# Ledger of designs, part 32: peptides against a protein of PDB entry 4GMN

Target 1, 375 residues: chain A of PDB entry 4GMN
Amino acid sequence: RYANITLLALVTLASIGTDFQETLVKGNQGSRESPISAADEEWNGFDDADGDAMDVDQKSSSGEDQEEDYEEIDVKEDDEDDDDDSITSEMQADMERVVGADGTDDGDLEDLPTLRELIQTAVPQLIRLSNLPIDSDESLTIQSHALSALNNISWTISCLEFANGENANIHNAWYPTAKKIWRKTILPILEADSADLKLATQVTSLAWAVARVLHGETPTDGNPHRKFISLYHSSKQQAGGNSNSIEEPEDPFQGLGVKCIGVVGSLAHDPAPIEVNREVGVFLVTLLRQSNNVPPAEIVEALNQLFDIYGDEELACDKEVFWKDGFLKHLEEFLPKMRTLTKGIDKRTQPELRTRADEALLNLGRFVQYKKKHA

## One batch from the design tools (peptide; aimed at target 1 V11 T18)

Design b2_p16_1_s1 (made by RFdiffusion4, then SolubleMPNN; from b2_p16_1, 9 letters changed)
Fold by OpenDDE base, seed 2:
Structure b2_p16_1_s1 (fold): chain B 375 residues (1-375), chain A 16 residues (1-16)
Amino acid sequence: as target 1 above (375 residues)
Amino acid sequence: SRLPPMAPLPPSYQTA
């Protein structure tokens, strides 16, 4: 009885975390209709964009003509109105406030009661449940559901903008909790030498969500980047050996390898120790060199992490790692391989992977040009 | 910004 109520509560918290994410993504898509159509602008690094809104003069090129009479294929969208109206009016109101909230510097969530209760009440219980002794299938199920709920909440919060002091109240409330998740949930599970790839995938997903907010301020105790690199290599060895391996997730970006790359990339950001940055940077560049045996989604992730880590020339890692270890040469040599890799992805069967690979290829060209100008 | 890898809902919720 109590276990079933606990499981129901954990699944409900995981659902709430998903619904919040979908709402944030829909809300951010409405605001991020800033055209990615600046495909021709020179990538000038990750300068802290002082908000000079480049007035992209919408020169309305009135291209006229062709009324191609697309026959209305009356695809009866079966409106499965899975309007799961589970988004409480309170959750919507909190999300609307988060999207509109001028950053009050106080970590006070008075105006965000649902988010406050998630961070202050739910997350501490989820951390507790994730640390239960595993002595039964029931305790393992509780841990898995607690990790799923923590993952969904942490990912949702990691989708908020925190640049320029935006959402500072949420950031300030989340930051100590994120460090607590790292120290109390993630590290103990990573130190438990478990052959459970499902658990490893769950904890790595959570670690990525947490590290996307903490970046280089993620606790470096016990060199967690090396644990995730080891997990990456171990996952590849298992996939190659037993045909009964965990079905690779249908989504290439849900793979354990991608998640490991995402974690270690996020951990390597400033102010991470230069040695941590170097070990991660060398790992990522090594994946590019070995690209013939690396899934395309992992290459796309590794590239984006390399751009995010080394996009700012003012950072110590630019001089001490990027230039010193000759990363530019490796990126330049990888350009023709990336073009071949991207062209090899079928747009019909893997549209998202192809789009993200096309973007990563474009950014790689720009990044190499940028770094050559700043050499 | 990439969509985060959400944990899929347990099969018990996909069947409700």
Scores: peptide ipSAE 0.020, ipTM 0.594, DockQ to the pose 0.076
OpenDDE base, seeds 1, 3, 4, 5: peptide ipSAE 0.008, 0.014, 0.018, 0.019; ipTM 0.523, 0.581, 0.602, 0.590

Design b2_p16_1_s2 (made by RFdiffusion4, then SolubleMPNN; from b2_p16_1, 10 letters changed)
Fold by OpenDDE base, seed 4:
Structure b2_p16_1_s2 (fold): chain B 375 residues (1-375), chain A 16 residues (1-16)
Amino acid sequence: as target 1 above (375 residues)
Amino acid sequence: SRLPPQKPLPPLYQSA
């Protein structure tokens, strides 16, 4: 009886999380109908107007060397004892109190009471339910439903724009909760090393949703990027052996491989540690080099992650990883392969995959040109 | 469970 009520509540929370997404996505689509002004402004070539450089023969007037006798002003070193205003130990203690004020400025969600209750009341309970000891099929069912609810909520929030301080109140309310989901739900399940690919797919989906908000600020404890890279490789080995048992998701972008790429790509964004960025960047570039054996959807996601990670030349990862490890050459060598791959996708049978591949190919061309100009 | 939303299409890479 109690289990059935708990399961019904979890299914209801998972439904609310998805219905909220449909509402938020419709709200954001209404704002993104900014007309793509086709700035097909033909880049009118600068007419090299051969402006006759008037040869202004500036006659070198030989200015006479007036030896200005610099009088040695004997600057007396007055030893001004700069009383180094020793920041009093009391001011340090007050600064530590002001910095140690956990300004849990719980992002004021007064205008968003439903979202507030989801973040503050529902998610902590879902985290608790995802951490139950697995001792029965009932506890496993509860965990799976709790993960599904967390996934739907986290994905909904990850579809909000947070760039340029947009939705800062939601970001600030979600950020500590997202870190808690990572530390209390995702890491323990990844560390349990379960052979359950269904559970691995659920936790990886949740991890991607969480990492799409936390990016490089995702906790690096226990090197989770390596666990997801390992899971990627393990999933490929299992799919090759037992063609009968893993219902390949009808949607290519819902595959465990795509989800692993999405997680590790998100984890490698600034301010991720340079070694985390490097390991992920090498993994992604290696997928492009091995593209003949990689599903097209995984290639599309790997490219998008590479663009998002290395799109900014001001970031330390551009110099220390992208240029230093020679990623441009690998992207250039991949460009003709991407054209062939994209052309091989049937628009009739896989319209979405083809659209995303056409966009990723366009972006790859632009990105390579950009990086060559800024080399 | 409804499938997780797909990652929205990335914006076209704009060269800064």
Scores: peptide ipSAE 0.031, ipTM 0.731, DockQ to the pose 0.070
OpenDDE base, seeds 1, 2, 3, 5: peptide ipSAE 0.026, 0.025, 0.030, 0.025; ipTM 0.710, 0.705, 0.728, 0.710; seed 2 fails the geometry check

Design b2_p16_1_s3 (made by RFdiffusion4, then SolubleMPNN; from b2_p16_1, 12 letters changed)
Fold by OpenDDE base, seed 2:
Structure b2_p16_1_s3 (fold): chain B 375 residues (1-375), chain A 16 residues (1-16)
Amino acid sequence: as target 1 above (375 residues)
Amino acid sequence: ARLPPMAPLPPDYQSA
C-alpha cells in the first residue's frame, strides 16, 4: 500500500517534470524564432554577448513568388487530443513567470510556488529514495522512479536560460540542490560496481542534466569524468558482444554513449581543472579520429561539446589544451569525414539526426576558420 | 551563442 502510493507519487513527479520541459521547449522555440538564417555570419566565438543588438537590416530582397501549387495532402491529423490537461493552471502560471521573470538576485522562489515545492520539498525526498538500500525488486523500482523524477526536473531546469543573470533566483535555488543530487545520488551510484546498464543510463542522463547547469563547477571528487569515459567504453563493448543487448533507443540522442559525451563535455567547461579538461578534450578528439566506428549522434554531440568547451579564447583551456595539444589539426582533418558522415544520413528516416549533423558540420567549418584567424 | 543542444526529450519513462 505505501509503496504503491510512493510509486504513484514518483510517476506523477516524473510526468510533471516532462510536461514542464515540453512547455519550456515550446516556449523557448517561440522566443528563439530569431532566424537561424544567419548561416552566412562569421562565427566570432562565444563572446559574452554584451547586448549590442545587431540591427540585422531586413533588406527585403523581393524574390519572385513562384507559387508552387503544393497539393494539400489532407493528412488527417488524427487529433489524438491527448490534451492531458495535467499542466495545472498553477504550473502554467509558474512557467509564464519563469519566461518573463526579470532576474531578482535573491534565491527566493516566493513567486514560483510550484517550482519552489519541487526544489525544496520534492527533490530532497527523491534524493532520499534514490539512496534506499537495494534489497528487492520493489526497492530497485523505487530507485528507478526516483531517478526518473530527478532526471525530468533537472532537465527542465537545465532548459532555462541562466546567461546574463537571467533566472538568477532559480539558478541560486537550484545550484546547491544540483550539487546535492551530484554528491548524494549520482556519485554513490557511479561508485557502486553495478553491471546494470539501465541504471547506468538513468544516472548518466541525470548527471548530464545536472552538469548542464553546474558545468566546470560540478564537484570533481573521485574524477567522475573518468567514470563516464569508462562507462562509454564499457557500453560499446557490451553492444558489440550480445545480440540480446538493451535495444538501442529509437532516438539516437537517447543512447548511453551520447549521454556520456554530454556529461564529460559539460564537466570540462571552465572552471574545471585543466587536467580534467585535457582528458575530456583528448577523449572527444579521439572519437572524431575513430569516427568510422562511432554512431553519428555521438559525433554530433562530441563536436558540440568541443565547440562549447573551446569556443572562448580567453579561457585557460584554449592555450593550455586546445593549442598545446594541437586540436585544430584534428578538427580540420575531420571536416571532410564529417561531410561524408552527414551526407550518409537519410533525411527521410532520420530527419533530426540529419539536421543536427548539418548544423554540427556548419559549426565545425566556422569553428576551424575562427581558430585559424586567432592562431 | 550556439543554441544549447536540444535537451534530448527525457526518455519516456512511461514505457518502462
Scores: peptide ipSAE 0.021, ipTM 0.647, DockQ to the pose 0.230
OpenDDE base, seeds 1, 3, 4, 5: peptide ipSAE 0.007, 0.007, 0.020, 0.020; ipTM 0.522, 0.556, 0.650, 0.633

Design b2_p16_1_s4 (made by RFdiffusion4, then SolubleMPNN; from b2_p16_1, 10 letters changed)
Fold by OpenDDE base, seed 4:
Structure b2_p16_1_s4 (fold): chain B 375 residues (1-375), chain A 16 residues (1-16)
Amino acid sequence: as target 1 above (375 residues)
Amino acid sequence: SRLPPMAPLPPDYQSS
């Protein structure tokens, strides 16, 4: 009984985290649609003149065609209002406020009661449940659902803009909780060194979501970047050896390899230690060099991470890693390979992968030009 | 359904 209620609550929390993400994405897309200023361009109506309405009086004939009495089958569309009661009116109001809130500097989530309860009440319980001793299939199921709920919540929050002090109240409430997830959930599971690829994939997804907010301020204790690099390599070795296809997710961006790249990329941002940044940067550039044997989605993610890490010339990693280790040359040499790779993706069968590869190719060209101008 | 991890939006390279 208690287990089933706990599982239902965990599934519900994971659903809420998902629905919240979808609503925030829709809201943020709506805000990036700059209001098309209705430029009241008075389109001065073309004064097209007097064209004489010829009264063509065509008298055509009296055809008697039959009243086929089509019985109006009054198909009462029973509008089954599928009241998908999953989103409470309070959750919807919180979502609308997150999209519309001018940054009031009060780090109080008073105006966001559902998000506050999620962060302050639910997440601490999920952290506790993710740390239960695994002694049964039931405890493993509880851990997996707790990790899924933490993942969805963390991903949702990681989709908010926090640049320039935007959403500072949410950031300030989340930041200590994100560090707690990292230290209490992610690190212990990574240290347990379990051969469970499902658990590793769940933890890596959660780690990426958390690291997308914490960046280089993610706790570096125990060199977690090396653990994720090792996990990346281990995942590739297993895929090559056992013909038990781990069902590669239909979405190429859901792969464990992409998630590992996303985590380590996020961990390498300023103010990460220069050695952590270097180890990650060398890993990412090495993937580009080996691109013939790397899935296209991992190349796209590795490029995006390299742009994000090394986009700012004022950061210590620009001089001490990017320029010092000659990354520009590797990116320039990769440009023709990326053009070939991108053109090889079928737009009909893999439209998303093609779009993201076209974007990454465009950004690579711009990034190389930028770095050449600032050399 | 598990939402896909949203791809990080590419940084808006503000063309300075």
Scores: peptide ipSAE 0.018, ipTM 0.636, DockQ to the pose 0.070
OpenDDE base, seeds 1, 2, 3, 5: peptide ipSAE 0.018, 0.018, 0.017, 0.019; ipTM 0.636, 0.642, 0.649, 0.633; seeds 1, 5 fail the geometry check

Design b2_p16_2 (made by RFdiffusion4)
Pose (drawn by RFdiffusion4):
Structure b2_p16_2 (pose): chain A 285 residues (1-30, 108-237, 251-375), chain P 16 residues (1-16)
Amino acid sequence: RYANITLLALVTLASIGTDFQETLVKGNQGDLEDLPTLRELIQTAVPQLIRLSNLPIDSDESLTIQSHALSALNNISWTISCLEFANGENANIHNAWYPTAKKIWRKTILPILEADSADLKLATQVTSLAWAVARVLHGETPTDGNPHRKFISLYHSSKQDPFQGLGVKCIGVVGSLAHDPAPIEVNREVGVFLVTLLRQSNNVPPAEIVEALNQLFDIYGDEELACDKEVFWKDGFLKHLEEFLPKMRTLTKGIDKRTQPELRTRADEALLNLGRFVQYKKKHA
Amino acid sequence: AAEHLVSAEQLLEEME
């Protein structure tokens, strides 16, 4: 039963996690009662995956179970985070997911992050999941072991398809949990790291630049948020952004539209947003 | 976002 009974079930649940994304797209061209697949994924499939993700690991075989269990959690979390939850959008699905997303973080991402050593493959897997979960949690994400510090250290140390880089994952997840209403100091650290990335953009891969700019725009674009005054202005983030604007223009033009297009068009939008961003706040004390 | 999804082919390779 081993090869069939356990691994097959996980790989299939993970595929179900991937393919549900197509239901969302196709459904649009035409209490999760209307979405039983999603209902079952959250209420039934996910609790067992959290359990499997936790357990040793005493042996290599259970090293594979953990990995596959993390793959399924990853695919589901990712697909769910592909929904618009801003404002009141998709509120039914948000309430069904949010507590579970908190559990995945506390019971899965956090204990694994506690034992630093040793894997890169596994370190990549947890960050991917954590990024997916934090995209929904938005600073409501738990601040316990000061996880942003660990993902920040993971970025620099793992320095030794552009958007699949682990560094991009570290930027996204740390950036996502630093939105309001996060601890103002957690926000200060994450914001400082994201801005430092620009000041020292001399050697940062272009995709990581685009993610850092998107994360910053996503965080400090609301003057009513305490962190806009408490960090963005208090630490003068505006100067580095104004200084980075010329540097950002040359790197964007340094990207072959023809080889490859996505990064180029994506970076064009970031400089465009970067310019508009430097204006809006320039207008606000 | 879809680029961060684990493909079925990759899962099968790992399973093997």

Design b2_p16_2_s1 (made by RFdiffusion4, then SolubleMPNN; from b2_p16_2, 10 letters changed)
Fold by OpenDDE base, seed 4:
Structure b2_p16_2_s1 (fold): chain B 375 residues (1-375), chain A 16 residues (1-16)
Amino acid sequence: as target 1 above (375 residues)
Amino acid sequence: MRKWLVSREELLAALS
């Protein structure tokens, strides 16, 4: 009984995290679909008047063909409006405020009561449930659902813009909680060194969502980047040995390899320790060098992470890692390989992968040209 | 980014 109530509550919290994202996406679309007021530029259309009504007369023919009386089967479409009433009016009102509010710096989220309760009340309980001793299948199930709820919440928050002080109130409320998820949920699971690939995938997905907000301010205690690099390599070794296909996720971007790259890339951003940045940068550049044995989605993610890490020339990692370790040469040498790889992706069978590879190829060309001008 | 969320279907399937 108590286990089922706890599981239902965890599923509900994970669903709330999904609904919150959907509402954010709809709110951001609605703000873009604010009609550009068609400024009535009276484009005075050219008044060309000449109405020559040529009278072409063509006449005649009579064909009789049969009125087949198709009985209109009045298919009553019972519009079962399955009103997926999953988005509460309170969640919608909170999201409308997130899109419209000039960020007051107060991390108290006074104007965002649903989000406040999610961050301040629900997430601390999810952290507790994710860190329970595993002594039964029930405790493992509770941990998995707690990780799923934390994942959905963390991913949703990581989709908010925090640049230029946008959503500063949400950032300030989330930041200490994100660090708590890292220290109390992610690190203990990584340290337990479990052979459970499902658990490893869940914790890696959560770690990426958290690291997308914390970046180089993610706690470096225990060198977690090395654990994710090790997990990347271990996942490749297991896939090569047992033909028990862990069904490669239909989406090539959902693979554990992509998630590992996303985590370590995010961890390597400034102000990460230069040695952490170097180890990650070398890992990512090494994936490009061995690209013949790397899934295209992992190459796309590795490129995007390299652009984000080394895009700013004012950062210490530009001088101390990018230029010092000769990364530009490796990126230049990879350009023709990336063109071949991208052209090899079928647009019909893998349209998303092809689009993201075309974008990454374009950005690689621009990035190499940028770095050559700033050499 | 929705693809990184655990779906409702996956959540419900884990309860059954």
Scores: peptide ipSAE 0.106, ipTM 0.748, DockQ to the pose 0.837
OpenDDE base, seeds 1, 2, 3, 5: peptide ipSAE 0.101, 0.093, 0.102, 0.097; ipTM 0.743, 0.742, 0.749, 0.745; seed 1 fails the geometry check

Design b2_p16_2_s2 (made by RFdiffusion4, then SolubleMPNN; from b2_p16_2, 9 letters changed)
Fold by OpenDDE base, seed 3:
Structure b2_p16_2_s2 (fold): chain B 375 residues (1-375), chain A 16 residues (1-16)
Amino acid sequence: as target 1 above (375 residues)
Amino acid sequence: MRKWLVSREELLKELA
């Protein structure tokens, strides 16, 4: 009884995190629909005239139309308007305030009561539940669901803009809690050195969500970047043996390897220690050099992380790592390999992977040109 | 970004 109530509460908290993200995405789409006036730049069509009229006479083959009488199965679209009434009016009101909040509010979540309760009341309990001694299948299930709820909340908050002082109140409320999740949930699980790949995937997903907000301000205690690099390598060694038990995630971007790259990339941002940045940068560049043995989704993520880490020439890591360790040469040498890799992805079977690879290839070309101009 | 969330369906499958 108590277990089922706890599990239901954890599922509800995880669902609230999902619904909150959906509402944020819808709200941000509505704000971007400011009508950018279609400047009708009349693309003056090139008048290429030469009309050579080759008459090829292809013949008349009269295939017999078998009228197969497809019985119209009147599939009553029962529009079950599943009014997913899961979004409380208070949560919707909090979301509307988050999307509309000019960053002038004094760090108080007074106007965001649902988000306040999630951060101040729910998350501390989820951290506690994620740290229970694992002595039963029930305690393992509770830990998994607590990690899922923390993941969904952390991902949702990581979808907010903070770069320009936007949502500063939410950032200030979340920041100490994010550090607490890192120190009390993520680090202990990483230090336990469990062979459980499910748990490793859950904690790495959570770590990425947290690191997307904390960036280089993520606690460096115990060299977490090295732990995630080690986890990356260990996961590749295990996948080569007993292929039967890990359902390869249907989404190539949901793989543990991609998540590890996302975490370490986020950890390497300024103001990360220059040696942490160097170790991560060398890891990412090494993936590109070894790209023949690396999944395309991991290459896409590694490129995006390299662009984000080294996109600013004013940062100490540009001079002390990017230029000093000769990363531009490796990126330039990778450009033809990336073109081949991207062309090898079938648009019909893997449309998203192809789209993201095409984008990463375009950005790689632009990034190499940018860095050559600013050399 | 939605892809990194644990889906409601995945959460419900673990309860069944």
Scores: peptide ipSAE 0.096, ipTM 0.729, DockQ to the pose 0.813
OpenDDE base, seeds 1, 2, 4, 5: peptide ipSAE 0.083, 0.084, 0.093, 0.076; ipTM 0.725, 0.726, 0.729, 0.720

Design b2_p16_2_s3 (made by RFdiffusion4, then SolubleMPNN; from b2_p16_2, 9 letters changed)
Fold by OpenDDE base, seed 1:
Structure b2_p16_2_s3 (fold): chain B 375 residues (1-375), chain A 16 residues (1-16)
Amino acid sequence: as target 1 above (375 residues)
Amino acid sequence: MRKWLVSREELLAELA
C-alpha cells in the first residue's frame, strides 16, 4: 500500500518534469517566430518571356456525367479532447514566467512557487528515496522511479539558458540541489560498482543532466570522470560478449556510451581541473582515432563535447591541453573519416543521425579552420 | 532534448 502510493507519486513527479519540458519547447518555438520582416524580398524584376501562342484545336466527345451521389459520411471527429490535465494552471503560469523572466540575480523563487516546491521540497525527498537500502524488488523499483523523477526534473532545468545571467534565480536555487544530487545520489550509486546496466544508464542520464548545469563546477571528489570512462569501456566489453544485448535503444543517441561521453564532456568544461580536462580530452580524441569501432552517435557527441570544451581560446584548457597535447592534428586527420562516416549513414533509415552527423561534420570543418587561424 | 526524459509509457509500464 505505502509502496504503491510512493510509486504513483514518483511517476507523477517524473511526468511533471516531462510536461515542464514540453511547455519550455513550445514557448521557445513561439519566440523564434519573431517575424523576420519580409521587407527585403528584393523584387527580382519582370522577366518578359515571350508569348508564343500555338492554337491547337481539337474537338470532341460527350461522355455522360454519372452523378455518383457521394453520401457524405459525416465522420463525427470525436474530438477526444485528451484533456492533458497534467499541467496545472499554476505550473503553466510558472513556465510562462520562466520564459519571460528578466531573472533577478537572487536565488529567490517567490514568483515561481511550483518550481520552488519542486526544487526545495520534492527533490530532497527523491534524493532520500534514491538512497534507500536495496533489500527487495520494491526498494529497487522505488529507487528506479526516484532516479527517473530526478532525471526528468534535472533534464528540464538543464534545458533553460543560464548563459549571460539568464534565469539566474533558477540557477541559484538549482545549483546547491544539483550538487546534492551529485554527492548523495550519483556518487554512491557509481561507487557501488553495480553490474546493473539499467541502473548504470539511469544514473548516467541523471549525471549528464546535472553536469549540463554544473559543468566544471561539478564536485571532483573521487574522480567521477574516470568512473564514467570506466563505465563506458565496461559497457562496450559486455555488449561484445553476451548475446543478451540489452536492446540498444531504438534511438542511437540514448545509448549508455553517448550518455557517458555527455557526462565526461560536461565535467571537463572550465573551471574543471586541467588534469580532469586532459583525461577527458584524451578519451574523446581517442574515440575519434578508433572511430571504426565506435557507434556514429558517440562520434557525434564526442565531437560536440570537444567543440564546447575547446571553443574558447581564453580558457586555460586551450593552451594547457588542446595545443600542448596536439589535438588539432587529430581533429584534422579525423575530418576525412568523418566525411566517410557521415556519407555511410542512410538518410531514409536514420534521418536524425544523418542530420546530426552532417552538422557535426560542418562544425568540425569550421572548428579546424578556426583553430588553424588562431595557432 | 525530449529523448533524455523517461517517457510516460515507460513509467507506466514499470507500474503494471
Scores: peptide ipSAE 0.104, ipTM 0.734, DockQ to the pose 0.777
OpenDDE base, seeds 2, 3, 4, 5: peptide ipSAE 0.096, 0.103, 0.097, 0.096; ipTM 0.735, 0.734, 0.732, 0.731

Design b2_p16_3 (made by RFdiffusion4)
Pose (drawn by RFdiffusion4):
Structure b2_p16_3 (pose): chain A 285 residues (1-30, 108-237, 251-375), chain P 16 residues (1-16)
Amino acid sequence: RYANITLLALVTLASIGTDFQETLVKGNQGDLEDLPTLRELIQTAVPQLIRLSNLPIDSDESLTIQSHALSALNNISWTISCLEFANGENANIHNAWYPTAKKIWRKTILPILEADSADLKLATQVTSLAWAVARVLHGETPTDGNPHRKFISLYHSSKQDPFQGLGVKCIGVVGSLAHDPAPIEVNREVGVFLVTLLRQSNNVPPAEIVEALNQLFDIYGDEELACDKEVFWKDGFLKHLEEFLPKMRTLTKGIDKRTQPELRTRADEALLNLGRFVQYKKKHA
Amino acid sequence: AIEEARELIEEARERS
């Protein structure tokens, strides 16, 4: 039963996680009662996956169960985070998911992040999931073991398809949990790291530049948020952004539109947004 | 049930 009974169930739950994304797209061309697949995924499939993700690991075989359990959590969390939850959008699905997303973080992402050593493959898997969960949590994400510091250290140390880089994952997840209403100091650290990435953009992969710019735009674009005054202005983030604008233009033109297109067009949007961003705040004390 | 799961994996491989 082993090869069939356990691994097959996980790989299939993960595929179900992937393919539900097509239901969302096709459904558009035309209390989760209307979405039983999603309802079952959250209420039934996910609690067992959190359990499996937790347990040793005493043996290599259970090393594979954990990995597959993390794959399914990752695919579901990612697909769900492909929904618009800003404003009042998709509120029914948000309430069904948010507490579970908190559990995945506390019971799965955090204990694994507690024992630093040793894997890169596994370190890559947890960050991918944590990025997916934090895209929904938005600074409501738990601040316990000061996880942003760990993901920050993971980025620099793992320094030794552009958008699949682990570094891009570290930028996104730390960036996502630093939105309001996060602890203002947690925001200061993450913001400092994201800006430092630009000041020292001399060697940062272009995709990691685009993600850092998107995360910054996503965080400090509202003057009513305490962190816009408490960090963005208090630490003068504006100067580095104005200084980076010329540096950003050359790197963008350094990207072969023909080989490969997506990064180029995506970087064009970031410089465009970067320019518009330098103006809006320039207009605000 | 196992056979159905196998078919689902096959379909997933074909789609990818």

